Peptides against a protein of PDB entry 1LOE. Designs and how they scored, part 46

Target 1, 181 residues: chain A of PDB entry 1LOE
Amino acid sequence: TETTSFSITKFGPDQQNLIFQGDGYTTKERLTLTKAVRNTVGRALYSSPIHIWDSKTGNVANFVTSFTFVIDAPNSYNVADGFTFFIAPVDTKPQTGGGYLGVFNSKDYDKTSQTVAVEFDTFYNTAWDPSNGDRHIGIDVNSIKSINTKSWKLQNGKEANVVIAFNAATNVLTVSLTYPN
Target 2, 181 residues: chain A of PDB entry 1LOE as posed
Amino acid sequence: TETTSFSITKFGPDQQNLIFQGDGYTTKERLTLTKAVRNTVGRALYSSPIHIWDSKTGNVANFVTSFTFVIDAPNSYNVADGFTFFIAPVDTKPQTGGGYLGVFNSKDYDKTSQTVAVEFDTFYNTAWDPSNGDRHIGIDVNSIKSINTKSWALQNGKEANVVIAFNAATNVLTVSLTYPN

## One batch from the design tools (peptide; made by RFdiffusion4, then SolubleMPNN)

Design b2_p15_5_s2 (from b2_p15_5, 7 letters changed)
Fold by OpenDDE base, seed 1:
Structure b2_p15_5_s2 (fold): chain B 181 residues (1-181), chain A 15 residues (1-15)
Amino acid sequence: as target 1 above (181 residues)
Amino acid sequence: FLNSSGSLGIGYTSS
């Protein structure tokens, strides 16, 4: 099975391999997806699509992606809705904002979404988030309601290293997040 | 609280 890897360790002002949607843009060293204001949705897409699904055979490729993200909120108590990594059809456009993270439109399973996401969710939505209210990592399949979640502790302003790997043979998605020194 | 979100994505095709 084919394995495709993506890695972005540094962003620049001339980031031609990204398609910006909504409020997303680049600065000297960072990809800025949001500002500390209400009602913003910022997205960035890899400019080249991947052939992860073979429509004829039904086979799905392995993939591994690594990236670093930073949540820089005014304080640790007001950090908006969080950050999301997603895989969606090539013609994808920003979806519902706020708690839907600009990626989904419903808590109900919607196969027409054809979207898988890993959310790093910093806001508790009573209708679908884990009842303990913890900030969490979630795996979302065609719904903002995660199929699996794990609590994580946000370190505001710190760089988080993320590795996401999908094993097509086992149909297992693995997410790793660390705050290195 | 703020209600903003950012996301990084990959587009795919079925071909």
Scores: peptide ipSAE 0.449, ipTM 0.852, DockQ to the pose 0.796
Fold by OpenDDE base, seed 3:
Structure b2_p15_5_s2 (fold): chain B 181 residues (1-181), chain A 15 residues (1-15)
Amino acid sequence: as target 1 above (181 residues)
Amino acid sequence: FLNSSGSLGIGYTSS
């Protein structure tokens, strides 16, 4: 069994294992993806591509990833669209439109995108988000319109711990978010 | 709305 692992505990100015796209950068040992200013898309992409799919056998790799993030959104008026973790083809580029979380460009299902994302969505987009208007966690497959969502109560300015796991045998993706402090 | 977002990701390849 071949295993690829990596971890980043602190982010520095010379973060060689990340490709910064758009307005993403590091400061104060943190990865800053957006400063809550208008019309910005910030991304960071792990610099080494991983082999998760064997085109000959159809086998898909298991994976587990964990991270912490902080969102400052004291109100719902001047708020960014949120944060997302994604897995995409190695040549992926940031997409415009904050509502598309910098990853997608349509609410229509497009299998050619070959992109899976877990969104932590802080802005209600009437065209595709759950009708209750809640901030939510969503699983996005080839579309900004999530295949599954769950309401999420944002704790403003607090560190959220996230674990995302994929079981290839069962084709089940699990997402957990906790506020330990 | 700000029309802004942040994302962290992994690029993949296939055999």
Scores: peptide ipSAE 0.561, ipTM 0.907, DockQ to the pose 0.820
Fold by OpenDDE base, seed 5:
Structure b2_p15_5_s2 (fold): chain B 181 residues (1-181), chain A 15 residues (1-15)
Amino acid sequence: as target 1 above (181 residues)
Amino acid sequence: FLNSSGSLGIGYTSS
């Protein structure tokens, strides 16, 4: 089936390959999804929709993406809710903010969401996050409650390199996060 | 807490 990959390393004032939603924008060659202020939901969508699922055959496309993100909180204790990568129907709009990361609306499984996400969650939500309270990477399928999580130590203000790959043949989603410096 | 989050996404079609 189809294999899709993309990488965006620089951003300009007229970023034509992204659709900005909510409070997201570009400045100084960076995509700024949120500021260190209250109640913001910033999203950016890759402007070209992909054919990831064939409704007739049930086949799923392979997918690889890489990006670098920075969480720069005012201090180590006030880091907002985090960052997430998601795949959703082409007409997707911002969803519930805060702990729902602007991508989901429920901790209950909702097949109508048709959304898969990889969260880099910096805020502990008692109702659905791992009970150890650790900041974590999570894989979310149609729910903000992750089907799998792994503890992750935030390095505030540092660049995190991420690679996300889905292999349709094996049905395996791989997430890699590193702080090279 | 700030109650703020950012996300990067891809829209898909099923045909």
Scores: peptide ipSAE 0.524, ipTM 0.893, DockQ to the pose 0.834
Fold by OpenDDE base, seed 4:
Formats: structure tokens, C-alpha cells, sequence
Structure b2_p15_5_s2 (fold): chain B 181 residues (1-181), chain A 15 residues (1-15)
């Protein structure tokens, strides 16, 4: 099985391999997806589409991706909806904002979405989020309602190192998050 | 509270 790997650690004003959507833009060394204001949806798409799904066989390739993200909220106890990594059809556009994270439109399974996401969710939505109200990492398949979640403690303003790996042979998606500093 | 979110994505093809 083919393996595809991505590593995104730096962004700059000369970034040429991203498609910016919504309120997303780049600064000196960071991709800024949102401003600390209300009602924003910022997205960035890697501009080179990859082959992950085989339409004929339905097989999925192995993949590994790594990146860092920062949530810098005006108050560590009053944050927005969070950050999401997603894999979607190349022609994808911003979806519903707020609790849907700009990636999904429903808590019901929608196969037409063809989107898999890893959410780093900082806001509790009673309709679909874990009942304990914890900030969490979630794996989302064609729905904002995660198929699996794990509690996660935000370190405001700190860089989180993330590795997401998919093993096609075992159908296991692994998400690792570390705050090294 | 802010009703804002950011996302980083990868576009894929199935062919």
C-alpha cells in the first residue's frame, strides 16, 4: 500500500502551496486561520491534491501528516470553537461555521461530505459533543459528531505538535498531540 | 463564545 507523508511546520508571506479560504492568511512564520473576533471561519487547503482514496477498489493509502498549531485566545477560559485538520475533496469549500468548525454541516452522517477530520474542539456543543463538557480531540467522519473523542487540555498560546497517521492495513487512525514547551 | 474556528485541510482526488 502506498504511503503519503506531509509535514507542515512553517508558513510565510511567500507561501505558494496553500489555498486560503474565508479569513485565513499568513504572517511572517504562521498561518493565521482566525482572528480573535466573533464569527470567523478561516481555512487553508494544501494546494497540491493527493491520491488517498481509490474510487475503483475503495482502498485507502497509508498516510502520515505532521503540523503545529497555536490557539491564542484572549482568555484561556473563554475561547472560540477550535482548530480542525481535515481531508476532503479537492474542490471543498468552507462549510458551516461555529460548532461545525467550518468543515461539516450536520451531526448526522452524510456520506456526500466525503470528509474526515481531526478536531481540536475548545467549545462545548451540547447537541453532539461529549457530555462531560471537556475540550477534546475528536475524529470526525462525514459528521461533526465524532466517532471517537479524548479529553484534551488546551495550553493557550503554546505550540502543539500533532502527528496524524493512518494505517490502511488495520484501518487505524492515530492522533498524537504534544506540548513540548 | 467567539463562534470562530480555523482549519487546515488537504484536498484529495479519488482517481
Amino acid sequence: as target 1 above (181 residues)
Amino acid sequence: FLNSSGSLGIGYTSS
Scores: peptide ipSAE 0.487, ipTM 0.877, DockQ to the pose 0.793

Design b2_p15_5_s3 (from b2_p15_5, 5 letters changed)
Fold by OpenDDE base, seed 2:
Structure b2_p15_5_s3 (fold): chain B 181 residues (1-181), chain A 15 residues (1-15)
Amino acid sequence: as target 1 above (181 residues)
Amino acid sequence: YLNSSGSFGIGYTSS
């Protein structure tokens, strides 16, 4: 079987394998997607599209991705909406509205979106987020309204280690987040 | 509330 993989351990100023959208940029070997600027959406796309869906059979490839992210939220009055990892059609465009995580544009399920995201949501949007108001991890399928969520305690400024895996045979997406340090 | 977020994504194609 064919396997496609990529790894980025350090981000440079001329990161050619990324497409920067919105206010996303690199600095100090990090990819910075938001810098606590009001009404901004930052995105980055891996520049090479991947073939993960067979249109004839409907089969989806297995995949696993891991990454580390840091959220700095030192001020309670300057709360952003968080961060998301997403898989979308190759021509995906950034969406407005921080609460939609730059990926979606509705809480209504829209199969034409063909987008799956894992959100690390730091702000309670009353219209679609879990009613307990907790910061949470969510799995979003064609909607900002998650199909499944789990409460997540943000450790400010700490590196979160994330693993996302999809098993096509079982149709199960797993997400794990740990703070190893 | 900043109304701000970041995202990283992968674009896919189909066969």
Scores: peptide ipSAE 0.689, ipTM 0.946, DockQ to the pose 0.832; fails the geometry check
Fold by OpenDDE base, seed 4:
Structure b2_p15_5_s3 (fold): chain B 181 residues (1-181), chain A 15 residues (1-15)
Amino acid sequence: as target 1 above (181 residues)
Amino acid sequence: YLNSSGSFGIGYTSS
């Protein structure tokens, strides 16, 4: 299978192939998805479509993406719902906000979503999040209820470097997050 | 709790 790589480190006002959705916008070469205000859903969708699935054969391509994100909450103990990276049909729109992260609408598996996401979830939702209440990284497939999670310690205001890779041969999705500073 | 979220995505096609 082919491998697709995706990396964006700067988001200028002239950013091509980027659809701003909800409250998302760019400033100072950063994509600002939300501010520290209540009840917002900000998204940005890279609209130069990539081919991950073959509609005829069902084959899945390898892909690797890397990015940096910052969560800058008023304080480390009173945050919002988090940040999510997702892969979805190019025509998708913002979904349910809050605990659904603007990406999903149900904790039940919904194949019509056709969305895979990696959540960096900063708020505990009793109905679907890990019972330990930890902030966590989750892999979501067509549901806000993650198929796998790992506790994650937020460093408020710090840049997190993320690499997400999918190996089609092994059918394994890997997520790595580091705070280099 | 702010009840807010941000997401960044890649649009795909299966064609």
Scores: peptide ipSAE 0.610, ipTM 0.926, DockQ to the pose 0.800
Fold by OpenDDE base, seed 1:
Structure b2_p15_5_s3 (fold): chain B 181 residues (1-181), chain A 15 residues (1-15)
Amino acid sequence: as target 1 above (181 residues)
Amino acid sequence: YLNSSGSFGIGYTSS
């Protein structure tokens, strides 16, 4: 089957097919999702819908996406809830903020969410996060409670390179993160 | 702690 690839290298104020939600905006060719203040939920949604799931055949497409993100907190102890990549229905709106990352509303599985996310979670929520308290990468399916997690050490202010790939034949999603600089 | 979050997503259709 064919593989869907998504990549954006530059973000401008006139970026087409992007829906800015909440506090998200662009400046200096950067997509800025949050400010270093409390109570913000910033999202950007690529609004040109892609065909990932065929409702008629039940087939799911392979896909690969790569991106770079930066978390720049005032200091290593005064951080936010993290960054999240998600795939959701094109008409999706911001959800609950804080520990729910603006993407989910519950730790209970909710099939109506129809959302898959990869979280880069920098804050420990005792109700659903891994008990070791580590910052972590999580795969979330219709719930903020990850189906799988891996410890991740934040390098504050540094660019992280991420690759996310889904193999439909094996039903395996892989996530890689590196700090090249 | 800053209770703020940022996310980037792709919209899809099932049609």
Scores: peptide ipSAE 0.545, ipTM 0.905, DockQ to the pose 0.805
Fold by OpenDDE base, seed 5:
Structure b2_p15_5_s3 (fold): chain B 181 residues (1-181), chain A 15 residues (1-15)
Amino acid sequence: as target 1 above (181 residues)
Amino acid sequence: YLNSSGSFGIGYTSS
């Protein structure tokens, strides 16, 4: 077996291993997916395709990813939709924005999407989000309607540490989020 | 409501 890994600790304007899509860009050595302005859809892709699914055998690779993010909301009444970490076909382009997080187009299951995402959702969409209205982490498979969710209390402007791991043998995806400070 | 979202991720191949 082969292992592919990468790490980005600082983001530059000429980041060669990222493909910027939509309104995504780098500033102050950070990847900025959205500004606190209306109607932005920002994405970034790792520039090299990853072989995680063997079409001949059906085998799926194990993977682990970790990252730190900050959501800085200007006020309680000017809320954005949040963001996702996703895995999608290599030719993926931004999809529907807003509550679809630029990754999906429907709450209906669509196997042709071939997309898995972990959402960090800060806006309650009545049509598909958990009825308690909480900000939440969700696991999305071919739909913006999560197959599983967990309430999450946003600490505005604070760094959150995330670890996402997939175990192919057990078919279990784990997500952890902590605020270390 | 800003109607704004972000995403980052990986593009995969099946072969």
Scores: peptide ipSAE 0.633, ipTM 0.937, DockQ to the pose 0.852

Design b2_p15_5_s4 (from b2_p15_5, 6 letters changed)
Fold by OpenDDE base, seed 1:
Structure b2_p15_5_s4 (fold): chain B 181 residues (1-181), chain A 15 residues (1-15)
Amino acid sequence: as target 1 above (181 residues)
Amino acid sequence: FLNSSGSFGIGYTSS
């Protein structure tokens, strides 16, 4: 049984109350999404909806979010499926687990999903992941098959700093990940 | 592609 542990020690400046789904929970200052068993999904949602698109004005919001996370697996070559940041419909529920990261149900584009995710993918799924087999950061729009990817080397047990920014004027989503420690 | 209102979330899965 895989015993990979995942925690987030820092959210961005807009920390809110969380709605936990699946196996997610908090301990002290840490948000933990992992259970010490296989075949699990852990999620945490901001308790308040985010209005990215203003239906009255048509304006699309810019946003910047930052957080830190730790993936701690017993063996760096035996890690779970991955970590995701996502935006999904209000009242979203966990979706398909495993390689679908609990946020999608298909590799085919499905506009009804209304879900955008940034994946930090630690497991190679031959059906949709980049053929080089690298662990990677991916941008997913209504599909687990990323529209763009970037190779990423997991530093097991180390704190990663992530910044995700969206520029509405250019429709560009920027993701950065660093290991400062 | 983020022309929506919704919930922000984070997730982690194991298999």
Scores: peptide ipSAE 0.405, ipTM 0.828, DockQ to the pose 0.082
Fold by OpenDDE base, seed 4:
Structure b2_p15_5_s4 (fold): chain B 181 residues (1-181), chain A 15 residues (1-15)
Amino acid sequence: as target 1 above (181 residues)
Amino acid sequence: FLNSSGSFGIGYTSS
């Protein structure tokens, strides 16, 4: 089974194969996806496509990706909707903002989305989020309503190290998040 | 409560 790896540690202004969408841009080697203001949807899409699955055979490749993200809200209690990593068709465009994280349009399963996402959701949406109201990591498949979630404690302004791995043999997607120190 | 979000994605092909 094929294995694909993706890693970008720095986001320069001349970053190749990176499409900025919505309010996203780069500064100081960081990808800034949104400002601490209302009603923004910022995305960046790595446009050098990877081959994850074969439409003819249905075979799925392994993949591993790692990245670091920062949420820097005005305070730890009043934050925006969160950060999302997604894998979608290369021609994907920003979707519904707010609680839909700019990645989805419905809580109902929509196979036409062809999008898998790992959300780091900082805002409780009663219509689809876990009832405990916790900030959470969620795995989303063609829907903003996660197929699985786990409570996550935001460390405001701190860098979170994330590793996402998919094992095709076991059909398991693994997400790990750590705050060093 | 800011109703803003950021996302980073990877585009893929199925063939």
Scores: peptide ipSAE 0.490, ipTM 0.873, DockQ to the pose 0.792
Fold by OpenDDE base, seed 2:
Structure b2_p15_5_s4 (fold): chain B 181 residues (1-181), chain A 15 residues (1-15)
Amino acid sequence: as target 1 above (181 residues)
Amino acid sequence: FLNSSGSFGIGYTSS
């Protein structure tokens, strides 16, 4: 079994293993994907495409990814749409509209998107988000409308530790988010 | 609302 892995502890100005898209950039050893400004869509892609799907057999690789992110949302009225981790075809391009998290372009299921995302959504979009209006974690498959969501209490400015794991044998994607003490 | 978001992704290929 072949395993491909990567790790980025600190982000530098000359981060060669990332493709920056939209307004994404690095500063202070962090990847900054959005500022508290309007109409910002920032993305970064790991520069080396990973073979995770065998089109002949349909087999999908197991994977585990972990990362830490910080969201600054001191108020609820002047808040961005959130952050998302995604897996998409290698030629994926940023999508407009913050509510679509830079990844999708419709709430309708579109199998041709071939994109899976885990959203950490900080803005309630009435058209597709859970009706309780809570900030939430969502699993998105080919649509901004999540197939599953869970309420998430944002701790403003705190580092959230995330682990995302996919088990191909069971076809189960797990997401965990914790705020370490 | 800001209409803004950030995302990090991995591009994949198939065979």
Scores: peptide ipSAE 0.587, ipTM 0.914, DockQ to the pose 0.835
Fold by OpenDDE base, seed 5:
Structure b2_p15_5_s4 (fold): chain B 181 residues (1-181), chain A 15 residues (1-15)
Amino acid sequence: as target 1 above (181 residues)
Amino acid sequence: FLNSSGSFGIGYTSS
């Protein structure tokens, strides 16, 4: 069994293992995915493709990822659409922005998307988001309409620690988010 | 409503 791993603690303009897409860039040793302005779609990809799904055998690899993100809106009531972690085909490009988070194009299930995402959604879209209107964490499979969601309280400007793990044997994806402070 | 979003991703191959 082969294992692929990577770690990024600081971000620089010459970051060799990232592909910047849309409005994403690095400043002050941080990856900035969006500016505090309207109509931005910022993405960053790990530059090396990984082998997660074997098309011949159907086998899927286990994986674990951890990261820290910050949403820093002008105020808690004027936020954008949120942050998303995703796994997609190696040639993936930015998709529809806004409520589609730059990752999907439809609320209808589209197997050709071949994309799994964990959304940290700060904006309520009536067409697909949970009816309670809460900001939420969602697991998205080939659709912006999550297969499962959980309410999440945004702490504006605070660092959120996230762990995402997939167990192929049980077919279970787990998501953990904490605000240590 | 800022209509902005950020994402971080990993590209995969199936072979």
Scores: peptide ipSAE 0.548, ipTM 0.898, DockQ to the pose 0.860

## One batch from the design tools (peptide; made by RFdiffusion4, then SolubleMPNN)

Design b2_p16_1_s2 (from b2_p16_1 with V2Q D8A K13A)
Fold by OpenDDE base, seed 4:
Structure b2_p16_1_s2 (fold): chain B 181 residues (1-181), chain A 16 residues (1-16)
Amino acid sequence: as target 1 above (181 residues)
Amino acid sequence: DQTYTLSATVDLAAVF
């Protein structure tokens, strides 16, 4: 079967395999999505399209992606909205910011969005987030309102290792986030 | 290590 893979160990000033949108940029060998100011949206897209589903055969690809992220807020008790890993059509553009994380526009299911996201949500939006108010990991399908969530304690300034896997045989998307000791 | 795991069923063919 056909396999596509890529790896970015460090981010350079001329990262040709990424398309930056909004305030996204690279610095100090890291990808930075936003500046530490309010109401900013930054995104980075892999520059080559990934074939996930074949409309002719109905075949869906398995995939595994891994990355490391750091949320570094000046005040650990005053953190912004968070961020997402997302899959969307090749012509995707930044969407609503703030609690919509630049990826969605509604809490209502919108099939035209054609977007699947894993959110790392650090801000409680009462209109759609879990009522316990916890920061959380969520799986989002065509809506900022997650189809499933997991309470998550942010470790400010610490590296989190993430693995996201999709099993096409079971249609199960799995997210694992680890803070190493 | 502190690990968090989350899963959900997603019909990707229906989304895209």
Scores: peptide ipSAE 0.702, ipTM 0.967, DockQ to the pose 0.956
Fold by OpenDDE base, seed 1:
Structure b2_p16_1_s2 (fold): chain B 181 residues (1-181), chain A 16 residues (1-16)
Amino acid sequence: as target 1 above (181 residues)
Amino acid sequence: DQTYTLSATVDLAAVF
């Protein structure tokens, strides 16, 4: 078996193990995807390719990733659009912004996207989001239209702890988000 | 604590 691990506690101004795209940058030892301005896309990629599956054996890797995030919107009553954690090919480039969160281009399934994402979506897009209009966590496969969602109450300015785990034996991807007391 | 959990079946081998 093979295991690959990495950890970033503080993000420096010259973080060499990240590839920044669009408006993504580091400040105050944090990874910042965007400022609170309209029509911006920021992304950060881990600079080394990760082997998710073995084409020879067909085996898929188990993985667990964890991170802490803060959404700090100037207006807590109007927050757009959220962000994603995503896995995509090494040559991935920023995609459509806004409700597509910079990682997708369509609500229709597009196998050429080769992208799996966990979205933390703060804005209701009528065309593809759950009809209840709630802010939500979603699991996205080759489409901005999630294959499953969970209503989520954003706590503006507060730290959320996220764990994303994939079990290769069951093909189950699990997301856990916690706001600690 | 306020915790939210979500799961889905994803065939990663079919995606990548």
Scores: peptide ipSAE 0.735, ipTM 0.969, DockQ to the pose 0.941
Fold by OpenDDE base, seed 5:
Structure b2_p16_1_s2 (fold): chain B 181 residues (1-181), chain A 16 residues (1-16)
Amino acid sequence: as target 1 above (181 residues)
Amino acid sequence: DQTYTLSATVDLAAVF
């Protein structure tokens, strides 16, 4: 069985196993997607392609990823737009910013996107976000409009621990976000 | 701890 794994506990300025896009960079041993500046998009890709799907056998890989993130907005009452963990083709480039989180271009399903994302969405976009207006975690498939969401209370400036797991036998993608006490 | 969980069925083979 082929298994690929990686771990980055401290991000260096010359992190070779990451491809930085847009405003993404490392500072203070952390990966920073964006600074608190409007209209910026930053992304970082794991540099090695991951074999998720085998077209010959139809097999899909199981995967588990974990990370810790901090959203540190200057105004806790006005936070935009959030970020995603995403899986996309190797030649993926930054997409539309703002509410599209730099990963998607449409609220309509677009199979050509070939992108699955877990969003941590801090800003309510009327056109596609859950009508309750809550900040939320979402699972996105080829669209910024999530196939499922969970209301989430952002703790600004605090570390959140995330685990994202995909079970290929059940096709279930599971997201867990924890703010430790 | 404050924990949030979310799941969805995703046909990754159809996506990629």
Scores: peptide ipSAE 0.755, ipTM 0.971, DockQ to the pose 0.955
Fold by OpenDDE base, seed 3:
Structure b2_p16_1_s2 (fold): chain B 181 residues (1-181), chain A 16 residues (1-16)
Amino acid sequence: as target 1 above (181 residues)
Amino acid sequence: DQTYTLSATVDLAAVF
């Protein structure tokens, strides 16, 4: 069995195991995807390719990832699009289309994107988001239109703890988000 | 604590 793991407790200005894209950067030992301005995209990639699937054996990797995030909107009633955790090919590039969370490039399903994402979506796009208009967590497969969603109440400026796990035996991806009391 | 949980079936071998 093969295992790959990493942990980043403090993000440095020269973080060797991350590739920064767009406006992504580190400050005060935090990873910052964007500033509170319009029309910006920032991303960070783990620098080493990860072996998800073995074509010889057919085996798929289990994985678990955890992180803490803060969304801090200057106006709690006027927020941007949100962000994603994603898995994509090594040559993936940031996408600038509005509402696509820096990951997708159209509203249509595109198998060539080869992208799985967990979205934390704070902006209602009527063309693809759940019709109730709620901010939501979503699981995305090659499409900005999620295969499943969960209504989510953003706590502006508060830390959220996230765990994302994939069980290869069942093909189930599970997302948990917690705001501690 | 306020916790939100979401799951879905994803065929990663088909995606990648």
Scores: peptide ipSAE 0.776, ipTM 0.974, DockQ to the pose 0.940

